# Designs tried in a protein design run: peptides against a protein of PDB entry 6FRK. Part 41

Target 1, 411 residues: chain A of PDB entry 6FRK
Amino acid sequence: NEEVLNAMLKEVCTALLEADVNIKLVKQLRENVKSAIDLEEMASGLNKRKMIQHAVFKELVKLVDPGVKAWTPTKGKQNVIMFVGLQGSGKTTTCSKLAYYYQRKGWKTCLICADTFRAGAFDQLKQNATKARIPFYGSYTEMDPVIIASEGVEKFKNENFEIIIVDTSGRHKQEDSLFEEMLQVANAIQPDNIVYVMDASIGQACEAQAKAFKDKVDVASVIVTKLDGHAKGGGALSAVAATKSPIIFIGTGEHIDDFEPFKTQPFISKLLGMGDIEGLIDKVNELKLDDNEALIEKLKHGQFTLRDMYEQFQNIMKMGPFSQILGMIPGFGTDFMSKGNEQESMARLKKLMTIMDSMNDQELDSTDGAKVFSKQPGRIQRVARGSGVSTRDVQELLTQYTKFAQMVKKM

## One batch from the design tools (peptide; aimed at target 1 F332 D335)

Design b2_p16_8_s3 (made by RFdiffusion4, then SolubleMPNN; from b2_p16_8, 12 letters changed)
Fold by OpenDDE base, seed 3:
Structure b2_p16_8_s3 (fold): chain B 411 residues (1-411), chain A 16 residues (1-16)
Amino acid sequence: as target 1 above (411 residues)
Amino acid sequence: EELLKLLKKILDLLSE
């Protein structure tokens, strides 16, 4: 029984290391899981795999919980949120995402660019803020980030803003000069929250990076970025362990909407490859798929048209990055789609939709669309010409549709 | 559940 436990724990530890979980945390997890599993209960014929999975899940939940309540902004107050993090961590993009999140929730939100080091930092912030219709402040002439941050915070306080987000300079590496600048800015503006932005893709470096920031700046919150289909998320555990601060949000892509509140249970479930059915249901509900009652009824009757397929492709595109949707389905590993494959899959989906845009209502609404085209091959040539694709591309679409329609009939 | 099954089937077909 102990040998079987050790073998199963070795597999779990390997999978966690492959998921960029820090080796120290994996060792600690292994010891904690061993201590939490009663070997006598395992001898009694209980499903050993389920017991180990539950113990692992419980210990991972503890690793992502710092035991500190996350800071939350107070409505009707001026809340100053300072962002810190390395260049390329997604810090500036995350400032805009957080601002947009609060604006959509009905908060009076603004952005300050206190990055004087990076050429075009203010232009980038201004571009993002303007697209989101978020008020912004910065300077093209002032080089002291303390002055810019102080003036911007004062301006927006006087204008009764509730959420005041300050983006600071990043560096490519941890430098003492960066930390000194961050401390000077923090001392000048007295932020209510300091948010460390971490790139999940840096793997084993997450602990050392997060620790270096926490040792120099009073980090109170963590945002993990680049949790797209490639980021295994294990670095998030390292960030919490090092900063002793909660993850408050995750960045899931490049779009301003690719930003969500951190949820422990879905995150750990996804990390273990168990999927996130709850998050998938939430995303489906956010799409207001109420118009899909008619589709659900058609599917129950084994009816599926090219139009129904088109509408499903639109729904998939609205759910965000395809790799994330796949990663939410149990049995689709986080690695199922490479980032390259996601863009290719989205391009493929858009191409299929463009082909269907050249179809007529008779073709789109036929319960046997492939048969309509097979009976009149001239339709394939018309659609191919209308969409600027080959006749082969139209035939491939019809082949895919036929596979879908056959699968729906088996439901 | 039916929508999840459909999404899974769509995703399976798009991954092939």
Scores: peptide ipSAE 0.026, ipTM 0.620, DockQ to the pose 0.114
OpenDDE base, seeds 1, 2, 4, 5: peptide ipSAE 0.026, 0.023, 0.025, 0.023; ipTM 0.621, 0.586, 0.618, 0.604

Design b2_p16_8_s4 (made by RFdiffusion4, then SolubleMPNN; from b2_p16_8, 11 letters changed)
Fold by OpenDDE base, seed 1:
Structure b2_p16_8_s4 (fold): chain B 411 residues (1-411), chain A 16 residues (1-16)
Amino acid sequence: as target 1 above (411 residues)
Amino acid sequence: LEELKLLKEILELLSE
């Protein structure tokens, strides 16, 4: 039993290391799991795999929980939120995403650019803020970030803003002079919250970077960025361990809407490749997809037409990046769709829809669309000519449709 | 839930 446990733990540890979980945290997890597993219960015929998975899940949940309640803004007050992080972490983009999030929730929100180090930092913030219709402050001429931050905070306090977000200069290296600048800004504006922005793609370097910031600045919250289809998310555990601060939000893409409140259980489920059904449901509900009541009723009766398939392809296209959707489905690993594969998958869907655009209502609305085409092969040739594809491409579409229609009949 | 199952199946077939 101990040998079986050690073998299974080795596999889990390997998978966690491949997911960019810090080596020290993986070692700690392994010892915590060993201590939490009752070997006697494993001997009693319980599914050893399920028990180990549950123990691993429970210990991962503890690793992302610092035991500190996340700061939340107070309604009707002036809340100053200072952002800190490395250059290239997505800090400036994340400031805009957070501002947009609060604005959509009915908060009077603004942005301040106190990054005087990067040429074009203010232009970038201004462009993002203008697109989102968020009020902003900054300077093209002032070089002291303390002056810009102080003036901007005072201005927006006087205008009764509720959420005042201050973007600071990013750092390439642990330069003491740059941490002194952050401390001077923090001392001048007296922020209610300091948010550390971390790039998840830096993998094993997350711990050392997060620690360097925490040792110099009173980080109270963490935002993890670049949790798109390529980022394995293990760096988030390192950030929590190093900062002892909760993750409050995650960035899941390049769009301003690719930003969500951090949920511990869905995140760990996704990290383990278990999917995020709850997040998928939430995302589907946010899309306000047309009343699927008619589709649900057809599915209950085992009916599925080519039109129903077309409508589902439209729904999938509305959901955005396929990698994010697939990563929410149980059994699809986060690595299943590379960024290159997303464009290819979208092109494939669009091609299938273009073929279906050349079909008539009799073909689209038939309960056995494949049989309609099999009985009259001339229909395949017509559709192929109309859509500019081969007869083989149309036959492949009909084969896929037949597979779907058979699955629906088994539901 | 039935819609999500169908979406899953569609995505699975598109990944093949």
Scores: peptide ipSAE 0.027, ipTM 0.641, DockQ to the pose 0.107
OpenDDE base, seeds 2, 3, 4, 5: peptide ipSAE 0.024, 0.025, 0.023, 0.019; ipTM 0.619, 0.627, 0.594, 0.420

## One batch from the design tools (peptide; aimed at target 1 L326 F332 D335)

Design b2_p17_1 (made by RFdiffusion4)
Pose (drawn by RFdiffusion4):
Structure b2_p17_1 (pose): chain A 374 residues (1-38, 47-273, 303-411), chain P 17 residues (1-17)
Amino acid sequence: NEEVLNAMLKEVCTALLEADVNIKLVKQLRENVKSAIDNKRKMIQHAVFKELVKLVDPGVKAWTPTKGKQNVIMFVGLQGSGKTTTCSKLAYYYQRKGWKTCLICADTFRAGAFDQLKQNATKARIPFYGSYTEMDPVIIASEGVEKFKNENFEIIIVDTSGRHKQEDSLFEEMLQVANAIQPDNIVYVMDASIGQACEAQAKAFKDKVDVASVIVTKLDGHAKGGGALSAVAATKSPIIFIGTGEHIDDFEPFKTQPFISKLLGQFTLRDMYEQFQNIMKMGPFSQILGMIPGFGTDFMSKGNEQESMARLKKLMTIMDSMNDQELDSTDGAKVFSKQPGRIQRVARGSGVSTRDVQELLTQYTKFAQMVKKM
Amino acid sequence: TETLEEMHKILEELAEL
């Protein structure tokens, strides 16, 4: 049985290693689901599913904008990850939700970058800012957020150039662009086909600049996006959106369950009964109930107080014979009145008859009356 | 005191049954 756990466990470790999941997290997840584990494919895959939900959970809720206030969003990520494409996908998303959205092109390096964001904004009917001539992105971003602030826009999305960590020149310039415009949220856009080099770059981005949200693009293809577990752990940020194509409407919010599945592959007879059950539990205590001075009108009249401390176990064989629908019903007496066929099965395996209930049903009706009167 | 009076009355009414 120890060999059936390991053959089926190394087959999921290969399923995650093929899904570009970091080898550090696969080796760690393997001994996490091994230590926490101490119709067969369901008792195993349910334990694997709960261990994955434990990893995709960063514990941090997403940054959401406020209507009637200026929200500046700054995009960061590697070269070619889809920043300019997801810039228009997001401005189009909020603009359709009713936000005064606008775009700014703070890329002064990449050829045809302003022309790219201009044509994506021209098509989606979204205001845009940038420059062919301005070579300083700190100037383009500052003079753009200033312009769209004096025009009272609510979503101001600043696009930046691609950068990698070994370029300290572009990482300083990213930090200065973030310090000039002071964004309310910084989004780390990552390609879904990224391999093992993801945790190092995503971590260096978190160190130089404050990353609060992560977007995973190019998920409409064969890439399952296992590199996102290493960006969530590095940036401490949740995934808010995913990209699912080249167009502007190929964009939707991140849902954890489908991503992990792809990455993996009035008084009733019942109340009359419980009140009785507590009066039998407090039944050997009936002599305490006759204590009160001047209240002892009677005690154990006709000896029938002894069987009121004996009927509740026989009535329990009826509850023992009841399932969760009858037991958890608001009116435990209405489930059997409509279907007196349930009065025969309760009588079979519990040894009580269907006759005994007629006297009980009268005793029930009188008890149900004096509680609605209570 | 009153709770004990009420439980006693319930027992009298069950004794009458």

Design b2_p17_1_s1 (made by RFdiffusion4, then SolubleMPNN; from b2_p17_1, 7 letters changed)
Fold by OpenDDE base, seed 5:
Structure b2_p17_1_s1 (fold): chain B 411 residues (1-411), chain A 17 residues (1-17)
Amino acid sequence: as target 1 above (411 residues)
Amino acid sequence: VEELKELHNILLELSEL
């Protein structure tokens, strides 16, 4: 029994190390799991594998929970949120994602660019903010980040903004000058929350980096980025351990919507390669995919219309990025969708939906929609004109529909 | 869970189109 336990713990420890979990945390987890497992209870015929997995899961949940309640913004208050983190961590992108997240929730949100070190930092923030229709502040001429941050915070306080996000300089290295600058900015603006942004892909360096930030500024929250890549996110455990601060959000891609509140259980399930079955179920339940039972039943009967395809595209668009959904399914690695293909796929879906918006009910509800268009080519021209696309684009949609309807008939 | 997998396979196939 002890040999079997030690072998299974060795496999789990190897998988956690391959997931970029810090070696000290893996050792501690191994000891904690070994201490939590009663070998006598393991003898009683319980599935030893499930028991070990549950013990490992429980100890990982404890490692992700710092025991500190996450800071939350107060409605009707001016909440100043300062972002800190290394250059390339995704900090600037994450500022925009967080601003957009709060804006979508009906918060009066703004962005301040206090990164004077990186050429084009303000232009990048301005582009992101403008695309998301988020008010922004920054300077092309002021080189002191303290002045920019102070003026921007004062301006947006006077305009009664509820969420004031300040992006700071990230720099390439842990330089004392960077930490002094961050401390000066923090002292000047007195943020209600300091968010450390870290890249999940930095592996074993996560602990030392997160600690260096926490030792200089009062980091109260962590955001982990690039969880859409090969990074299983084990560095997040190191960040929590070093900062003693909760992970509040995760970045799961390059899109502004590739940003979600951190959920402990889904994250640990993904880290263990178990998939995020719970987050998948939650996301499915949030989408009211009960309406999809009727669709699944139609699909089981080999019926698939252009309307059914449109509804599926709506469901996809509601679910958000496919990489997030796929990364929740056990056995679909994060590698299944290359990052670049997802925005292009969503833009393609939206184009296809716009074409279908120009179709009539007879075309949409036909069990052989492609045949309706093939019998009357004038319909293709009407739809093309109505949607502002080429007749070729409509033919491509019908070709895709036909391929899909043929697959459904084979199901 | 199987229905969810079927739905996801369907969605995947739609995304590859």
Scores: peptide ipSAE 0.009, ipTM 0.337, DockQ to the pose 0.082
OpenDDE base, seeds 1, 2, 3, 4: peptide ipSAE 0.008, 0.007, 0.007, 0.008; ipTM 0.347, 0.327, 0.340, 0.345

Design b2_p17_1_s2 (made by RFdiffusion4, then SolubleMPNN; from b2_p17_1, 10 letters changed)
Fold by OpenDDE base, seed 5:
Structure b2_p17_1_s2 (fold): chain B 411 residues (1-411), chain A 17 residues (1-17)
Amino acid sequence: as target 1 above (411 residues)
Amino acid sequence: VEELKQLLNLLKELSEL
């Protein structure tokens, strides 16, 4: 029994190390799990694998919980949120995502660019803010980030903004000059929250980086970026341990909507490769899949039309990155689609939808759409001309539809 | 969840075609 336990713990420890979990945390986890498992309870014929998995899960949950309540903005007050982090961490993009998140929740939100070091930082923030219709402040002429941050915070306080987000300079190296500048900005604007933005892809470097920021500025919150399917996110545990600060949000992609509140249970489930069933249910509920029950019923009856396929492509496009959705399902590996293949797949789906927009109701609602086109080849030429594609592209769509309709009949 | 998994598998196979 002890040999089986030690073998299973070795596999779990290996998987956690391969997920960029810090070696000290993995050692501590192994000791805590060994101390929490009563060997006498394992003798009673209980599924030893489930007990070990539950003990590991419980200890990982404790590693992500700093025992500190996350800061939350107060409604009807001016809440100043300062962002800190290295260059390339996704800090500037994350400022825009957080502003957009609060704006969608009915908060009066704004953005300040106090990054004077990076050429084009203000243009990038201005572009993102303008696209999201978020008010912004910055300067092309002022080089002191303290002046820009102070003027911007004062302006937006006077205009009764509720969420005031300040983006600061990020550098590639942990230079003392960067930390002094961040401390001067923090002292001038007196932020209600300091958010450390961390890239999940930096692996074992997460602890040292997170500690360096916490030792210089009063980091109260963490945001983890680039938790796209490929990043297992084990470095997030190291950031929580080093900062003693909760993860408040995660960035899951490049879109402004690829941003969600951090949930401990789904994150640990995903880290262990158990999937994110709760995040999948939440995304499913946000999509109002009431229209998909009717489709699931049609699929159960082996009926599938070109219209049903079009509606499914619309649903996929609304769900966002297909790799993220698949990465929420247990047993779908994180490596399932490269980012390049996903954009290409979405562009392909959009092309197929554009072809179907040129079809008529008789073609779309036919239980055998391919046979309707095969009996009257002039329909293919009409659809091709209407959608601006080749007759071959329409034939390829009909071939894909036929393959799909055959699969639905076999389900 | 199982119905959604089947749908997503089917949609995957379509995206790979």
Scores: peptide ipSAE 0.011, ipTM 0.431, DockQ to the pose 0.168
OpenDDE base, seeds 1, 2, 3, 4: peptide ipSAE 0.010, 0.016, 0.009, 0.008; ipTM 0.427, 0.435, 0.425, 0.429; seeds 1, 2 fail the geometry check

Design b2_p17_1_s3 (made by RFdiffusion4, then SolubleMPNN; from b2_p17_1, 10 letters changed)
Fold by OpenDDE base, seed 4:
Structure b2_p17_1_s3 (fold): chain B 411 residues (1-411), chain A 17 residues (1-17)
Amino acid sequence: as target 1 above (411 residues)
Amino acid sequence: EELLKQLLNILKEISEL
């Protein structure tokens, strides 16, 4: 039994190392799992694999819990959030994503660019902020980030902004001058939260980087970026361990909407390759798919209309990027759709919806929509003209619908 | 769960078309 346990733990440890989990954390986890597993309970015929997976899962959940409650902004107050992190960590993009997240939640949110070191930092922030309709502050002439941060914070406090996000300079390396600048900015603006932004793709370097920031600046929150790529997110565990600070959000792509609150259970499930079925269910439930029961009932009866397909496309479009949805399913890796294919897939879904917007209720609500069109080919030409597409595009949609309706009948 | 997985597989097939 000990040999079997050691073999299975070796496989788990290898998989965690391949997921960029720090070697010290993997060793500690191995010891904690060994101490948590009763070898006598494993002898009783319980599925040894499930028991080890549960023990590993439980210990990983503890590794992402710093034992510190995440800072949350107070409604009706002026909350100053300072961002810190290396150049290329996705810090500036993440500032815009966080601002947009709070703006969509009905917070009066703004952005300050205190990055004077990077040429075009302010232009990039301004472009992102303008596209998202987020108020912003910065300077093309002021070179002191302390002055820009102080003036911007004062301006937005006076304008009763609730969320004031300050983007700071990054450097390519850990430089003492960067940490001194960050400390001077922090002392001047007195932030309510300091957010460390970490790139998950740096793998084993996450611990040393996160520690270097925490040793110099009072990091209170972590945001992990680039979890849409090959990074399995094991570096996030290293960031929590080094900073003793909770992960509050994750960046899951390049779009401003590719940003979500950190959830421990889904993250660990994904890290273990178990998928994120719970987070998918939660996302589906957050969409207020009140009609999910009615849809499930129709699907159980083998009924599926073009309207039901349209509603499902709307639901997918609300869930965000399709690669993220697929990456929540066990056995579908994030690599399943290249970034180019995702925007193309969303554009295709939107095109299909535009074709269906040119259909009438009789066509949409028919349990055999394809047969309605096959009996009266003039309908295809009408829909094609109405949506500005070819008759072939409408036929392709009807072919897709027919495949769907056939799958639903087999369910 | 199985229905959701099947729906998502179906949606995947559409996105690949």
Scores: peptide ipSAE 0.019, ipTM 0.503, DockQ to the pose 0.089
OpenDDE base, seeds 1, 2, 3, 5: peptide ipSAE 0.012, 0.019, 0.019, 0.011; ipTM 0.498, 0.491, 0.498, 0.483; seed 2 fails the geometry check

Design b2_p17_1_s4 (made by RFdiffusion4, then SolubleMPNN; from b2_p17_1, 10 letters changed)
Fold by OpenDDE base, seed 1:
Structure b2_p17_1_s4 (fold): chain B 411 residues (1-411), chain A 17 residues (1-17)
Amino acid sequence: as target 1 above (411 residues)
Amino acid sequence: DELLKLLLEILKVLSEL
């Protein structure tokens, strides 16, 4: 039993290391799991695999929980949120994402650019803020970030803003001058929350970076970025361990909407390749599928058209990064789609839609679209010419449609 | 539930392509 436990724990530890979990945290988890497993219960014929998985899940949940309640803004107050992090961490983009999140929740939100070091920092913030219709402040001429931050905070306090987000200068290196500047800004504006933005793609370097920030600046919250692809999320555990601060949000892509509140259970489930069915349901419900009653009623009757398939392809394209969506399905690990495969899969979907754009309403709205084409092969040639594809590509589409229509008939 | 099942099956088929 102990040999079997040690073998299974070795596999889990390997998978966690491959998921960018810090080696110290993996060792601690291994020890905690060993201490939490009753070997006598393992002898009683319980499913050893399920018990170990549950113990691993429980200990990962504890590693993500710093035991500190996350800061939350107070409604009707002026909440100053200072952002800190390295250049390239996604800090500036994350400021805009957080501002947009609160704006959509009915908070009076604004952005301040106190990044005087990076050329075009203010233009980038202004572009993002303007696109999201978020009020912003910054300077093209003032070089002191303390002056800009102070003036911007005062301005937006006087205008009764509820959420005042301050973006600070990032550096390529952990430099003492960066931390001194951050401390001067923090002392001047007296932020209610300091948010550390961490790039998950830096893997094993997450611990050292997060620690260096926490040792110099009073980080109270963490946001993890670049969880849209190769970053397996293990760096998030390192950030919590080093900062002793909760993860409040995650960035899951490049779009302003690719931003969500951190949920511990779904995150750990996804990290273990167990999927996130709840997050997938939430993503489907965020699709304003108000017209979906008609589709649901068709599905109950085993009816599925080429138009219905086209609409579902549009819905899939709206759900966000295809790799992220697949990673929410149990049994599809985060590695199932490389960045190359995502672009290719999206290109394939767009190609299929382009073929359907050359179909007529009789073809699209037929309950047996494949039979319409089989009875009149000249339709295949017309659609192929209209969409600039081969007759084979149209036949492949119809073969896929037939598989889906047969599946719907069995639902 | 039925829509979610359909979307999941579409996603599975598209992942196998």
Scores: peptide ipSAE 0.140, ipTM 0.809, DockQ to the pose 0.060
OpenDDE base, seeds 2, 3, 4, 5: peptide ipSAE 0.128, 0.132, 0.141, 0.135; ipTM 0.796, 0.802, 0.809, 0.800; seed 4 fails the geometry check

Design b2_p17_2 (made by RFdiffusion4)
Pose (drawn by RFdiffusion4):
Structure b2_p17_2 (pose): chain A 374 residues (1-38, 47-273, 303-411), chain P 17 residues (1-17)
Amino acid sequence: NEEVLNAMLKEVCTALLEADVNIKLVKQLRENVKSAIDNKRKMIQHAVFKELVKLVDPGVKAWTPTKGKQNVIMFVGLQGSGKTTTCSKLAYYYQRKGWKTCLICADTFRAGAFDQLKQNATKARIPFYGSYTEMDPVIIASEGVEKFKNENFEIIIVDTSGRHKQEDSLFEEMLQVANAIQPDNIVYVMDASIGQACEAQAKAFKDKVDVASVIVTKLDGHAKGGGALSAVAATKSPIIFIGTGEHIDDFEPFKTQPFISKLLGQFTLRDMYEQFQNIMKMGPFSQILGMIPGFGTDFMSKGNEQESMARLKKLMTIMDSMNDQELDSTDGAKVFSKQPGRIQRVARGSGVSTRDVQELLTQYTKFAQMVKKM
Amino acid sequence: AVEEAAKEVRELREALS
């Protein structure tokens, strides 16, 4: 049985290594689901599913904008990850939700970058800012957020150039652009086909600049996006959106369950009964209930107080014979009144008859009356 | 309060008798 756990466990470790999941997290997840584990494919895959939900959970809720206030969003990520494409996908998302959204092109390096964001904004009917001539992104971003602030826009999305960590020149310039416009949220956009080099770049981005949200693009293809587990652990940020195509409407919020599945592949007879059950539990205590001075009108009249401390076990073979629908019903007497067929199976395996209940049903009706009167 | 709780329990037992 130790061999059936390991053959089926190394087959999921290969399922995650093929899904570009970091080898550090696969080896760690393997001995996490091995230590926490101490219709067969369900008792195994349910344990694997709960262990994955434990990893995709960063514990941090997403940054959401406030209507009536200026929200500046700054995009960061590697070269070619889809920042300019996801810039228009997000401005179009909020603009359709009713936000005064606008775009700013703070890329002064990549050829045809302003022309790219201009044509994406021209098409989606979204205001845009940038420059063919301005070579300083700190100047384009500052003079753009200033313009759209004096025009009272609520979502101001600043696009930046692609950068990698070994370029300290572009990482300083990213930090200066973030310090000039002071963004309310910084989004780390990552390609879904990224391999093992993801945790190092995503971590260096978190160190130089404060990354609070992560977007995974190019998920409409064969890439399952296992590199996102390494960006969530590195940036400490949740995934808010995913990209699912080249168009502006190929964009939707991140849901954890479908991503992990792809990455993996009035008084009743019942109340009359419980009140009784507590009066029998407090039943050997009936002599304490006759203690009160001037209240002892009677005590154990006709000896019937002894069987009121004996009927509740027989009535419990009826509850023992009951399932969770009758037991958890608001009116435990209405489930059997409509279907007196349930009065026969309660009588079979519990040894009580269907006759005994008629005297109980009268005793029930009187008890149900005096509580609604209570 | 103890007299009222005792009266309720007795009325329940009388109802069973």

